# Ledger of designs, part 119: peptides against a protein of PDB entry 3B8E

Target 1, 230 residues: chain A of PDB entry 3B8E
Amino acid sequence: PFLIFIIANIPLPLGTVTILCIDLGTDMVPAISLAYEQAESDIMKRQPRNPKTDKLVNEQLISMAYGQIGMIQALGGFFTYFVILAENGFLPIHLLGLRVNWDDRWINDVEDSYGQQWTYEQRKIVEFTCHTPFFVTIVVVQWADLVICKTRRNSVFQQGMKNKILIFGLFEETALAAFLSYCPGMGVALRMYPLKPTWWFCAFPYSLLIFVYDEVRKLIIRRRPGGWVE

## One batch from the design tools (peptide; made by RFdiffusion4, then SolubleMPNN)

Design b2_p19_2_s4 (from b2_p19_2, 15 letters changed)
Fold by OpenDDE base, seed 3:
Structure b2_p19_2_s4 (fold): chain B 230 residues (1-230), chain A 19 residues (1-19)
Amino acid sequence: as target 1 above (230 residues)
Amino acid sequence: PEERALKLLEEALRLVEEA
């Protein structure tokens, strides 16, 4: 998120402290949970590509746990970010390069995509309104990602929710999301304004799409071993 | 091909975490 903020010069989508909470709080337990997935999972049955390197962790497990999930989370978060800003009159294309004027306290006539002028205070309210939903979207997307990442080939319905550490991870990240969203003072401390309950559902269609896509992908892998989808 | 893409993605994410 922060790199995209710098490169695209868009308004800040997520605070730095919140990013640290994601990296250390929400992502750590889920990543560990995948390492302790039951031996029925094909992930744990996969041999390391290079057994000679004495790698305790399968390269594929790392790639799925950190690489794929992290990217999907970022995409989900940015989806919510762009939705919120679009609802407030800022279309995605208009946000490119806007940061310089957006963050200038002396410019009180920044125009949105429809010609409406925004004061500095109004802009910052909208910016901080994005932070909490962005974070919550990451958590909601992560629910789906963790569930689908339990296996490479098998459906979630075939393996089930047997990993207690995974369940704990889902609980922990949800509790953290609720705490950061509704605890008094988070708006000042983390620049995360209180979340409207409706924003919890913003990521659900996206999570469902990912879930369906992954189930279809796994189905194709099962029917065509060694295919291009692997 | 997917495994290579995931590895590249992991490396990219690591760079983001270090920044």
Scores: peptide ipSAE 0.000, ipTM 0.263, DockQ to the pose 0.023
Fold by OpenDDE base, seed 4:
Structure b2_p19_2_s4 (fold): chain B 230 residues (1-230), chain A 19 residues (1-19)
Amino acid sequence: as target 1 above (230 residues)
Amino acid sequence: PEERALKLLEEALRLVEEA
């Protein structure tokens, strides 16, 4: 999210507080769960065939899979961001390069895609309106990650501890999302305006996309054992 | 080459996660 903000010079899609909540709340629990899964896998592994190569391959595969999921998560968040801005008159193409003028408090006549002029205050309201839905979109997409993680391995027993940590993390991030979205004063304090309940559903297509992606990936792995997609 | 590609992908993915 932040890289696209820098590269595309778009209005800030995700606030600093929201980024911190993702980094500390949502990303940390999966990372811990992975560490536990690796540790548990290392304990449960039969005699390592080739401990260096198999560990490296597995770490790379896990890293690639999580990174790909992270990309889809980011895409989901950006989709929600672009939808909100488009509903407010700012089409995605118009947002490219707009950041400089958007963030300038002295420019009170920034035009949207339809020629409507927006004051700095109005623009910031719209920007902050994007922060909460973006965060919630990430949370909802992370629900799909949980399902993917649950369906990845044939061994139900190895999934048990990881699932508990992931489930806990899911509840924590969902509770945090609900708190940030609906607690009075969050708009003023955290620059996260209240979320319309409809925005929770905006992420569902991306959750489905992640699910389909993972199933396709698994299908490819099953059909081409030892292929690049393992 | 595969390791480099994987590292590049990991870096790209990290960048996207940081993004």
Scores: peptide ipSAE 0.000, ipTM 0.255, DockQ to the pose 0.021; fails the geometry check
Fold by OpenDDE base, seed 2:
Structure b2_p19_2_s4 (fold): chain B 230 residues (1-230), chain A 19 residues (1-19)
Amino acid sequence: as target 1 above (230 residues)
Amino acid sequence: PEERALKLLEEALRLVEEA
């Protein structure tokens, strides 16, 4: 998220403190939960043929999987960010290069995509309004990611939700998201303004799409073992 | 309080831009 902020020179989508909350509060518990996934997952079923080479391959596969999850989460967050800004009059293309003027306190006439002028204070309110739903979107997307990562080939419906630690992680993430979104003072402390309840649902179509995509992928893998989608 | 928070953010952003 921060790299895109720098490269695209867009308004800050997610504050540093919020990123730390994601890393420590949202990402850590799920990562631990996945480490305790039961041996019934087909991910762990392959005995290493060669402990050295297969460990390296497995580490690469794990790194790739975690990298993909992180990218999907970031994409979901940015989707919500762009939706909120577009709803407030700032289309995605207009945000490119806008940061310099956006962050300048002396410029009180920054125009949106429709020619409306925004004061510095108004812009910062909109910016901070994006932080909370970005975070919540990551949590909602992470629900789907955690569920689909339990197995590589088996459907979620076949494997079920047997890992109590994973279930606890999902509830903990949700509780943390609710706390950060609605607890008084979070806007000042974390730059996370209160979230309208409707924004919790903004990521659901995206999460559903990922879930459906993964189920289709797994179905293809089961029908054609060793395919390129594996 | 919000103004102080905004100032801190701006300082943080400046530090990042300088890095």
Scores: peptide ipSAE 0.007, ipTM 0.284, DockQ to the pose 0.021; fails the geometry check
Fold by OpenDDE base, seed 5:
Structure b2_p19_2_s4 (fold): chain B 230 residues (1-230), chain A 19 residues (1-19)
Amino acid sequence: as target 1 above (230 residues)
Amino acid sequence: PEERALKLLEEALRLVEEA
């Protein structure tokens, strides 16, 4: 997220509070939950061909898969960000290079894509309105991520939802997202303005994309054990 | 406890913004 912010010079898509909530609030319980997940039936029975090289290859492939999932999560957040700004009159192309004028409190006549002038206060309201749905998008996408992380090769439909700690993690993330989105004073205190309920659905295509991606990946692994997709 | 945590976070963020 920050790299795109710096390179494109767009208004800040994700606030410090949302970052902290992701790092401390939404990732900790899931990480613990995975430690209590039941071992995949095929992983524990597989003898490595070479204990040194096969372990390294598997670790690299897993790291790449998580990296790809993280990129899809970020894309989902940015999609929500651009949609909100577009609905407020700022088309994605117009946002390029706008940050300098956007963040200047002395400029009260920043024009949107339709020639409407925005005061500093109005711009900041719109910016902070983007922070909450970006966070919520990440949470919704993380639902899929947590579910797919239960197994390396088996489909989610084969493994099932047996880990109660994982289920608790999903509820915790959702409750935190709801609290930050709708609790009075969050806009003033944490710069997370209330979210329209419709924005929760904006992330669903990306959550589905992650789920489909992982199911396809796992299908390939099952058909070609020891392949490059593992 | 949640409200206290939020107040502490708010204070921490304020300090970061002032720095």
Scores: peptide ipSAE 0.000, ipTM 0.306, DockQ to the pose 0.040

Design b2_p19_3_s1 (from b2_p19_3, 16 letters changed)
Fold by OpenDDE base, seed 2:
Structure b2_p19_3_s1 (fold): chain B 230 residues (1-230), chain A 19 residues (1-19)
Amino acid sequence: as target 1 above (230 residues)
Amino acid sequence: VDEVLEEAKKLLELARELL
């Protein structure tokens, strides 16, 4: 998010405070919950890892986790951001290079894509209105990410949802997201303005995409062990 | 949940002071 903010010179899509809420609030408990996941049914049929040749985390795993899944998460967040700004009169193309004027307190006549002038205060309300649904979008996508991280090869349908701590983590991150989104004073405290409940569904296509992608990946791994997708 | 929320709030306050 922050790199795109700099490169494209767009209004800030996700505030630093919101990032901290993700890293400390919504990522921590789910990550810990994975430590309590049941072993895959075939784990004892695999050769022991050679600690001299096989890294615990290899470049392929990093590329898949941070490259592909992280890219889909970012795309989901930016999609939500662009939809909200478009609903408020700012089309995606018009946002390119707008940051300098957007953040200037002395410019109170920034035009939207339809020629409507926006004051600094109005622009900041719209910006902060984007932070909450971007955050919620990440949380909804993280549901799929957490579920797919349960196994490396087995389908989620084969492994099942027996880890009660993981289930608790999913409810906790959702409850935290709802609290941060709707609790009075969060707009002042965290610059997270309340969002319409309909925005929770904006991320669902991306969550489904991650889930389907990983199930297909795992299916390929099961059919062709030792492939480049493993 | 309440402890994590309290710690998150404290960290957010600290981050706000640093920013």
Scores: peptide ipSAE 0.006, ipTM 0.291, DockQ to the pose 0.038
Fold by OpenDDE base, seed 3:
Structure b2_p19_3_s1 (fold): chain B 230 residues (1-230), chain A 19 residues (1-19)
Amino acid sequence: as target 1 above (230 residues)
Amino acid sequence: VDEVLEEAKKLLELARELL
């Protein structure tokens, strides 16, 4: 989010405090829960890792986590961001380079894509209205990410949902997301205005996409061991 | 929050210079 904010000079899509709530709040318990996941049924058939040659984090893991899944998560958040701004008169093409004028408190006549003028206060309300849906979109996409991270090779349907701590993590991150989205005072404290309940569903296609993508990837790995998809 | 934002901006500018 923040890289695109700088590179494209668009209005801030996700607040810094909201990013901290993701990194320290919603992601921590789910990540810890993976340590309690039951071993895959085939793990004892795999050769032991060579501690001298095999890294715990390899290029394939980085490519999968940051290059593929992380990009889909970011796309989900940005989709929600662009939809909200478009509903408020700011088309995606008009947002490019707009940050300088958007963040200037003395410019009260910033035009939208339809020629409507926006005051600084009005612009900041719209910006902060984007933060909460972007955050919730990330949390909803993280449900799928957490579930797919349960296994490296086996389908989630083969592994099952037996990890009670992982299930607790999914409820915890959802409860925290709901608290941050709807608790009074969060608009002032976190610059997160209340979310319309309908925006929770905007992320569901992306969560489904991640889930289907990873299940297909795992299926390919099972059918073609040692392929470029591993 | 604004200080954390400024530090995050500096870190990102640094990351941009490194990339």
Scores: peptide ipSAE 0.000, ipTM 0.276, DockQ to the pose 0.020
Fold by OpenDDE base, seed 4:
Structure b2_p19_3_s1 (fold): chain B 230 residues (1-230), chain A 19 residues (1-19)
Amino acid sequence: as target 1 above (230 residues)
Amino acid sequence: VDEVLEEAKKLLELARELL
């Protein structure tokens, strides 16, 4: 999110406060919950990792976590961002390079894609209106990320959902997202304006995509052990 | 799940109309 904000010079898609809420609020408990996940049914049948040659975090894991899954997650957030801005008259092409004028409080006549002029205050309302749905989109995508991270090789259907702490983490992050989205005063305190309930569903295709992608990946690993996809 | 998928499809269609 923030890298694209800098590179493309678009209006800020995700505020600093919302990033902190993700990093400290919604990601912490789910990540800890993975430490309590049951071992894969076949893990004890595998040879122990060689600590000298086999890195715990390898290039494949980094590529999967940040290069593939993280990119799909970011695309989900940006999709929600672009849809909201488009609904408010700002098409994605028009957002490119707009940041400088968008953030200038002295410019009160920034035009949208349809020639409507927007005051600084109006622009900031729209920007902060994007922060909450972007945040919620990330949370909804993180549901899929958390579930797929339960296993390296086994399908989620084979592993099941037996980790009660993980289930609690999913409810906690969802409850936090709902609290931040709907609690009175969050718009003033956190620059998170209220979310239309329909925006919760905007991320679901991306969560499904992540889930299907990972299940297909795991299926390939099971069929072709030692492949480049492992 | 079906209702969620239907709503997600509507949002995708709306997004396609706006883009």
Scores: peptide ipSAE 0.000, ipTM 0.203, DockQ to the pose 0.028
Fold by OpenDDE base, seed 1:
Structure b2_p19_3_s1 (fold): chain B 230 residues (1-230), chain A 19 residues (1-19)
Amino acid sequence: as target 1 above (230 residues)
Amino acid sequence: VDEVLEEAKKLLELARELL
């Protein structure tokens, strides 16, 4: 998010406080929950890794896979951001380079894509209105990420959802997202303005995409053990 | 503080209207 904010000079899609809420609020409990996940049913069937050959390739592939997942997460957030801004009159193309004028409190006549003038206060409301849905989008995508991280090779359908702590983590992150989105005062305290419940669904295609991507990846690994996808 | 809170509420209401 922040890199695109700098490069494209768009209004800030995700606030620093919101990022901290992701890192400290929604990521920690799920991550801890994974420590309590049952070992894959096939883990004892795996041949001992060759520490000289398998380690480096595997670390790179994991890094690439997580990097790709992270990119899909970011795309989901940006999609939600652009949709919200478009609904408020700011088309994606108009946002390019707009940051300087957007962030200037002395400019109260920033035009949207339809020629409507926006005050600084109105612009900041719209900006902060994007932060919450972006956050929620990340949480919804993290559902898929957490679920797929349960296993490296087995399908989620094979491993199942037996980890109660993981289920609690999914509930906790969702409850936190709902709390931050709808609790009175969060707009002031965290710049997280309430969102329509419909915005939760904007992330679902990306969550599904991650899930399908990882299931396909795992399927390839299962079919071709020792392949470059492992 | 109360004035800031009232303005903040107005902003929240406006945000809800925009959404």
Scores: peptide ipSAE 0.000, ipTM 0.181, DockQ to the pose 0.031

Design b2_p19_3_s2 (from b2_p19_3, 16 letters changed)
Fold by OpenDDE base, seed 1:
Structure b2_p19_3_s2 (fold): chain B 230 residues (1-230), chain A 19 residues (1-19)
Amino acid sequence: as target 1 above (230 residues)
Amino acid sequence: VQEVLEEAKKLLELARELL
């Protein structure tokens, strides 16, 4: 988010507070829940990691986690952001370079893509209105991310959803997202204005994409052990 | 990164004013 905010000079798509809520609120319990996941049925058939040659964090894992899945998550968030701004009159192309004027308190006549003038206050309300759906989008894609992280090689359908702590984590992150999105005063405290329930569904295609992508990846790994995808 | 942090601070102040 911040890299695109800087490079494209667009209005801030996700607030720092919402990022902290993701990292400290919605990610913690799910991450802990993975520690209680049942071992893959084939884990005992794998050779022990060679501590001299095999890094715990290898370039492939970084590329997968941060490069591929993280990019899909970011794309989901940005999609939601652009849709909300477009619904408010700001088309994606118009947002490019708009940040300077957008963030200027003295400019109260910033035009949208339709020639409607927006005051500084109105613009910031719309910006903050984007933060909550972006956050919720991240939570929804994290459902898929958490589920795919249950296994490295086995399909989720083979592993199943037996981890009650993981199910609790999914419920907790969703409940927290709902609380942060709809609780009175969260707009004040966290700049999380309430979103229409329909915005929860904006991320579902991306969540499904992550899930399908990982299942295909795992299928390739199962069919071609020792491939570059492992 | 510093600009983003400054903008984040401005946004915090703005949120305080809007609320």
Scores: peptide ipSAE 0.000, ipTM 0.244, DockQ to the pose 0.022
Fold by OpenDDE base, seed 3:
Structure b2_p19_3_s2 (fold): chain B 230 residues (1-230), chain A 19 residues (1-19)
Amino acid sequence: as target 1 above (230 residues)
Amino acid sequence: VQEVLEEAKKLLELARELL
């Protein structure tokens, strides 16, 4: 989010406080829950890692976590951001380079894609209206990310949902997201304006995409061990 | 639930217009 905000000079898609709520709030319990996951059925058939040669984090893990899944998550958030701004008259092309004028308090005649003029206060309301849906979108895609992280090779349907701590983590992150989105005063404290309940569903296609993508990947790994997908 | 479904449909339609 923040890199695209700088490179494309678009209005801020996700607030700094909201990012901290993701990193320290919603993602912490889910991440810890993975330590309680049951071992895969084939784990004892795998050779032990050589501590001298085999890194805990390899290029394949980085490629999957940041290069593939992380990009799909970012696309989900940006999709929600662009939809909200388009509903308010700002088409995606018009947002490019707009940041300089958008953030200027003295410019009160910034035009949208339809020639409507926006005051600084109106623009900031729209910007902060994007933060909460972007945050919720990240939480919804994190459901799929957490579930796919249960296993390296087995399908989630083979592994099952037996980890009670992981299930608790999914409820915790959802409850925290709902609290931050709907609790009175969060608009002032966190610059997270109230979310229309429908924005929760905007992320569902991306969550499903992550899930299907990883299940297909795992299926390919099971059918072709030692392939480029592993 | 019906209002949420209707707005979800509107969002999907808007998404299709943006794509």
Scores: peptide ipSAE 0.000, ipTM 0.251, DockQ to the pose 0.031
Fold by OpenDDE base, seed 2:
Structure b2_p19_3_s2 (fold): chain B 230 residues (1-230), chain A 19 residues (1-19)
Amino acid sequence: as target 1 above (230 residues)
Amino acid sequence: VQEVLEEAKKLLELARELL
């Protein structure tokens, strides 16, 4: 998010406060819950990792986690961001380079894509209105990410949902996201303005995409062990 | 970065007031 904010000079899509809420709030319990996951049924049939040759985190894992899944997550967040701004009169193409004028307190006549002038205060309300839905979009996509991280090779349908701590983590992150989104005072305290409940569904296609993508990946790994997809 | 730091400080202060 922040890299695109700099490169494209667009209004801030995700506030630093919301990033901290993701990293310290919604991600911690789910990440810890993975430590309680049951071993895959075939794990004892695999040779032990050689600690001298096999890195715990290899380039392929980094590429999968940050390059592919992270890109789909970012696309989901940006999709929600662009939809909200478009509904408020700012088309995606008009946002390019707009940050300089957007963040200037002395400019009160920033035009949208339809020629409507926006004051600084009005622009900041719209910006902060984007932060909460972007955050919620990340949480919804993280449901799929957490579920797919349960296994390296087995399908989630083969592994099942027996980890009660992981299930608790999914409910906790969802409850926290709802609390941060709808609790009175969060708009003032965290610049997280309340969102319409319909915005929770904007991320569902991306969550489903991640899930389907990983299940297909795991299916390929099961059919062709030692491939570049593993 | 300074605005982020100021917001982080405000959040820490708010968290301290809530705790």
Scores: peptide ipSAE 0.000, ipTM 0.288, DockQ to the pose 0.034
Fold by OpenDDE base, seed 4:
Structure b2_p19_3_s2 (fold): chain B 230 residues (1-230), chain A 19 residues (1-19)
Amino acid sequence: as target 1 above (230 residues)
Amino acid sequence: VQEVLEEAKKLLELARELL
């Protein structure tokens, strides 16, 4: 998110507070919960990792985590961001390069895609209105990400959902997301304005996409062991 | 599959309670 904010010079899609809420709030318990995941049914049939040659974090894992899944997550968040801004009169093309004028408190006549002028205060309300749905979108796609991270090779349907701590983590992150989104005063305290409940569903296609993508990947790995997709 | 479906249902129910 922040890299695209810099590169494309768009209005800030995800606030610093929302990033901290993801990194410290919603992701922490789910990430810890993976330590309690049951071993894959075939793990003891695999040769031990060679600690001298086999990195714990290899290029494939980095590619999957940051290059593929992370990009799908980012796309989900940005989709929500662009939809909200478009609903408020700012089309995606118009947002390119707009950051400088958007963040200038002295410019009170920034035009949207339809020629409507926006004051600095109005623009910041719209920006902060984007932060909460973007955050919630990330939480919703993280549900899928957490679930797919349970296994490297086995389908989630083969592994099952027996990790009670992981289940608790999913509820915790969702409850935290709801609290931050709807608790009175969060708009003032955290610049997280309340979102319409419909925005929770905006991420579901991307969550499903992540899940389907990973299940297909795992299916390919099972059918073609030692492939480039492993 | 049933466990995943039950969890998905619980998440959907939670989402509905938030709606």
Scores: peptide ipSAE 0.000, ipTM 0.195, DockQ to the pose 0.084

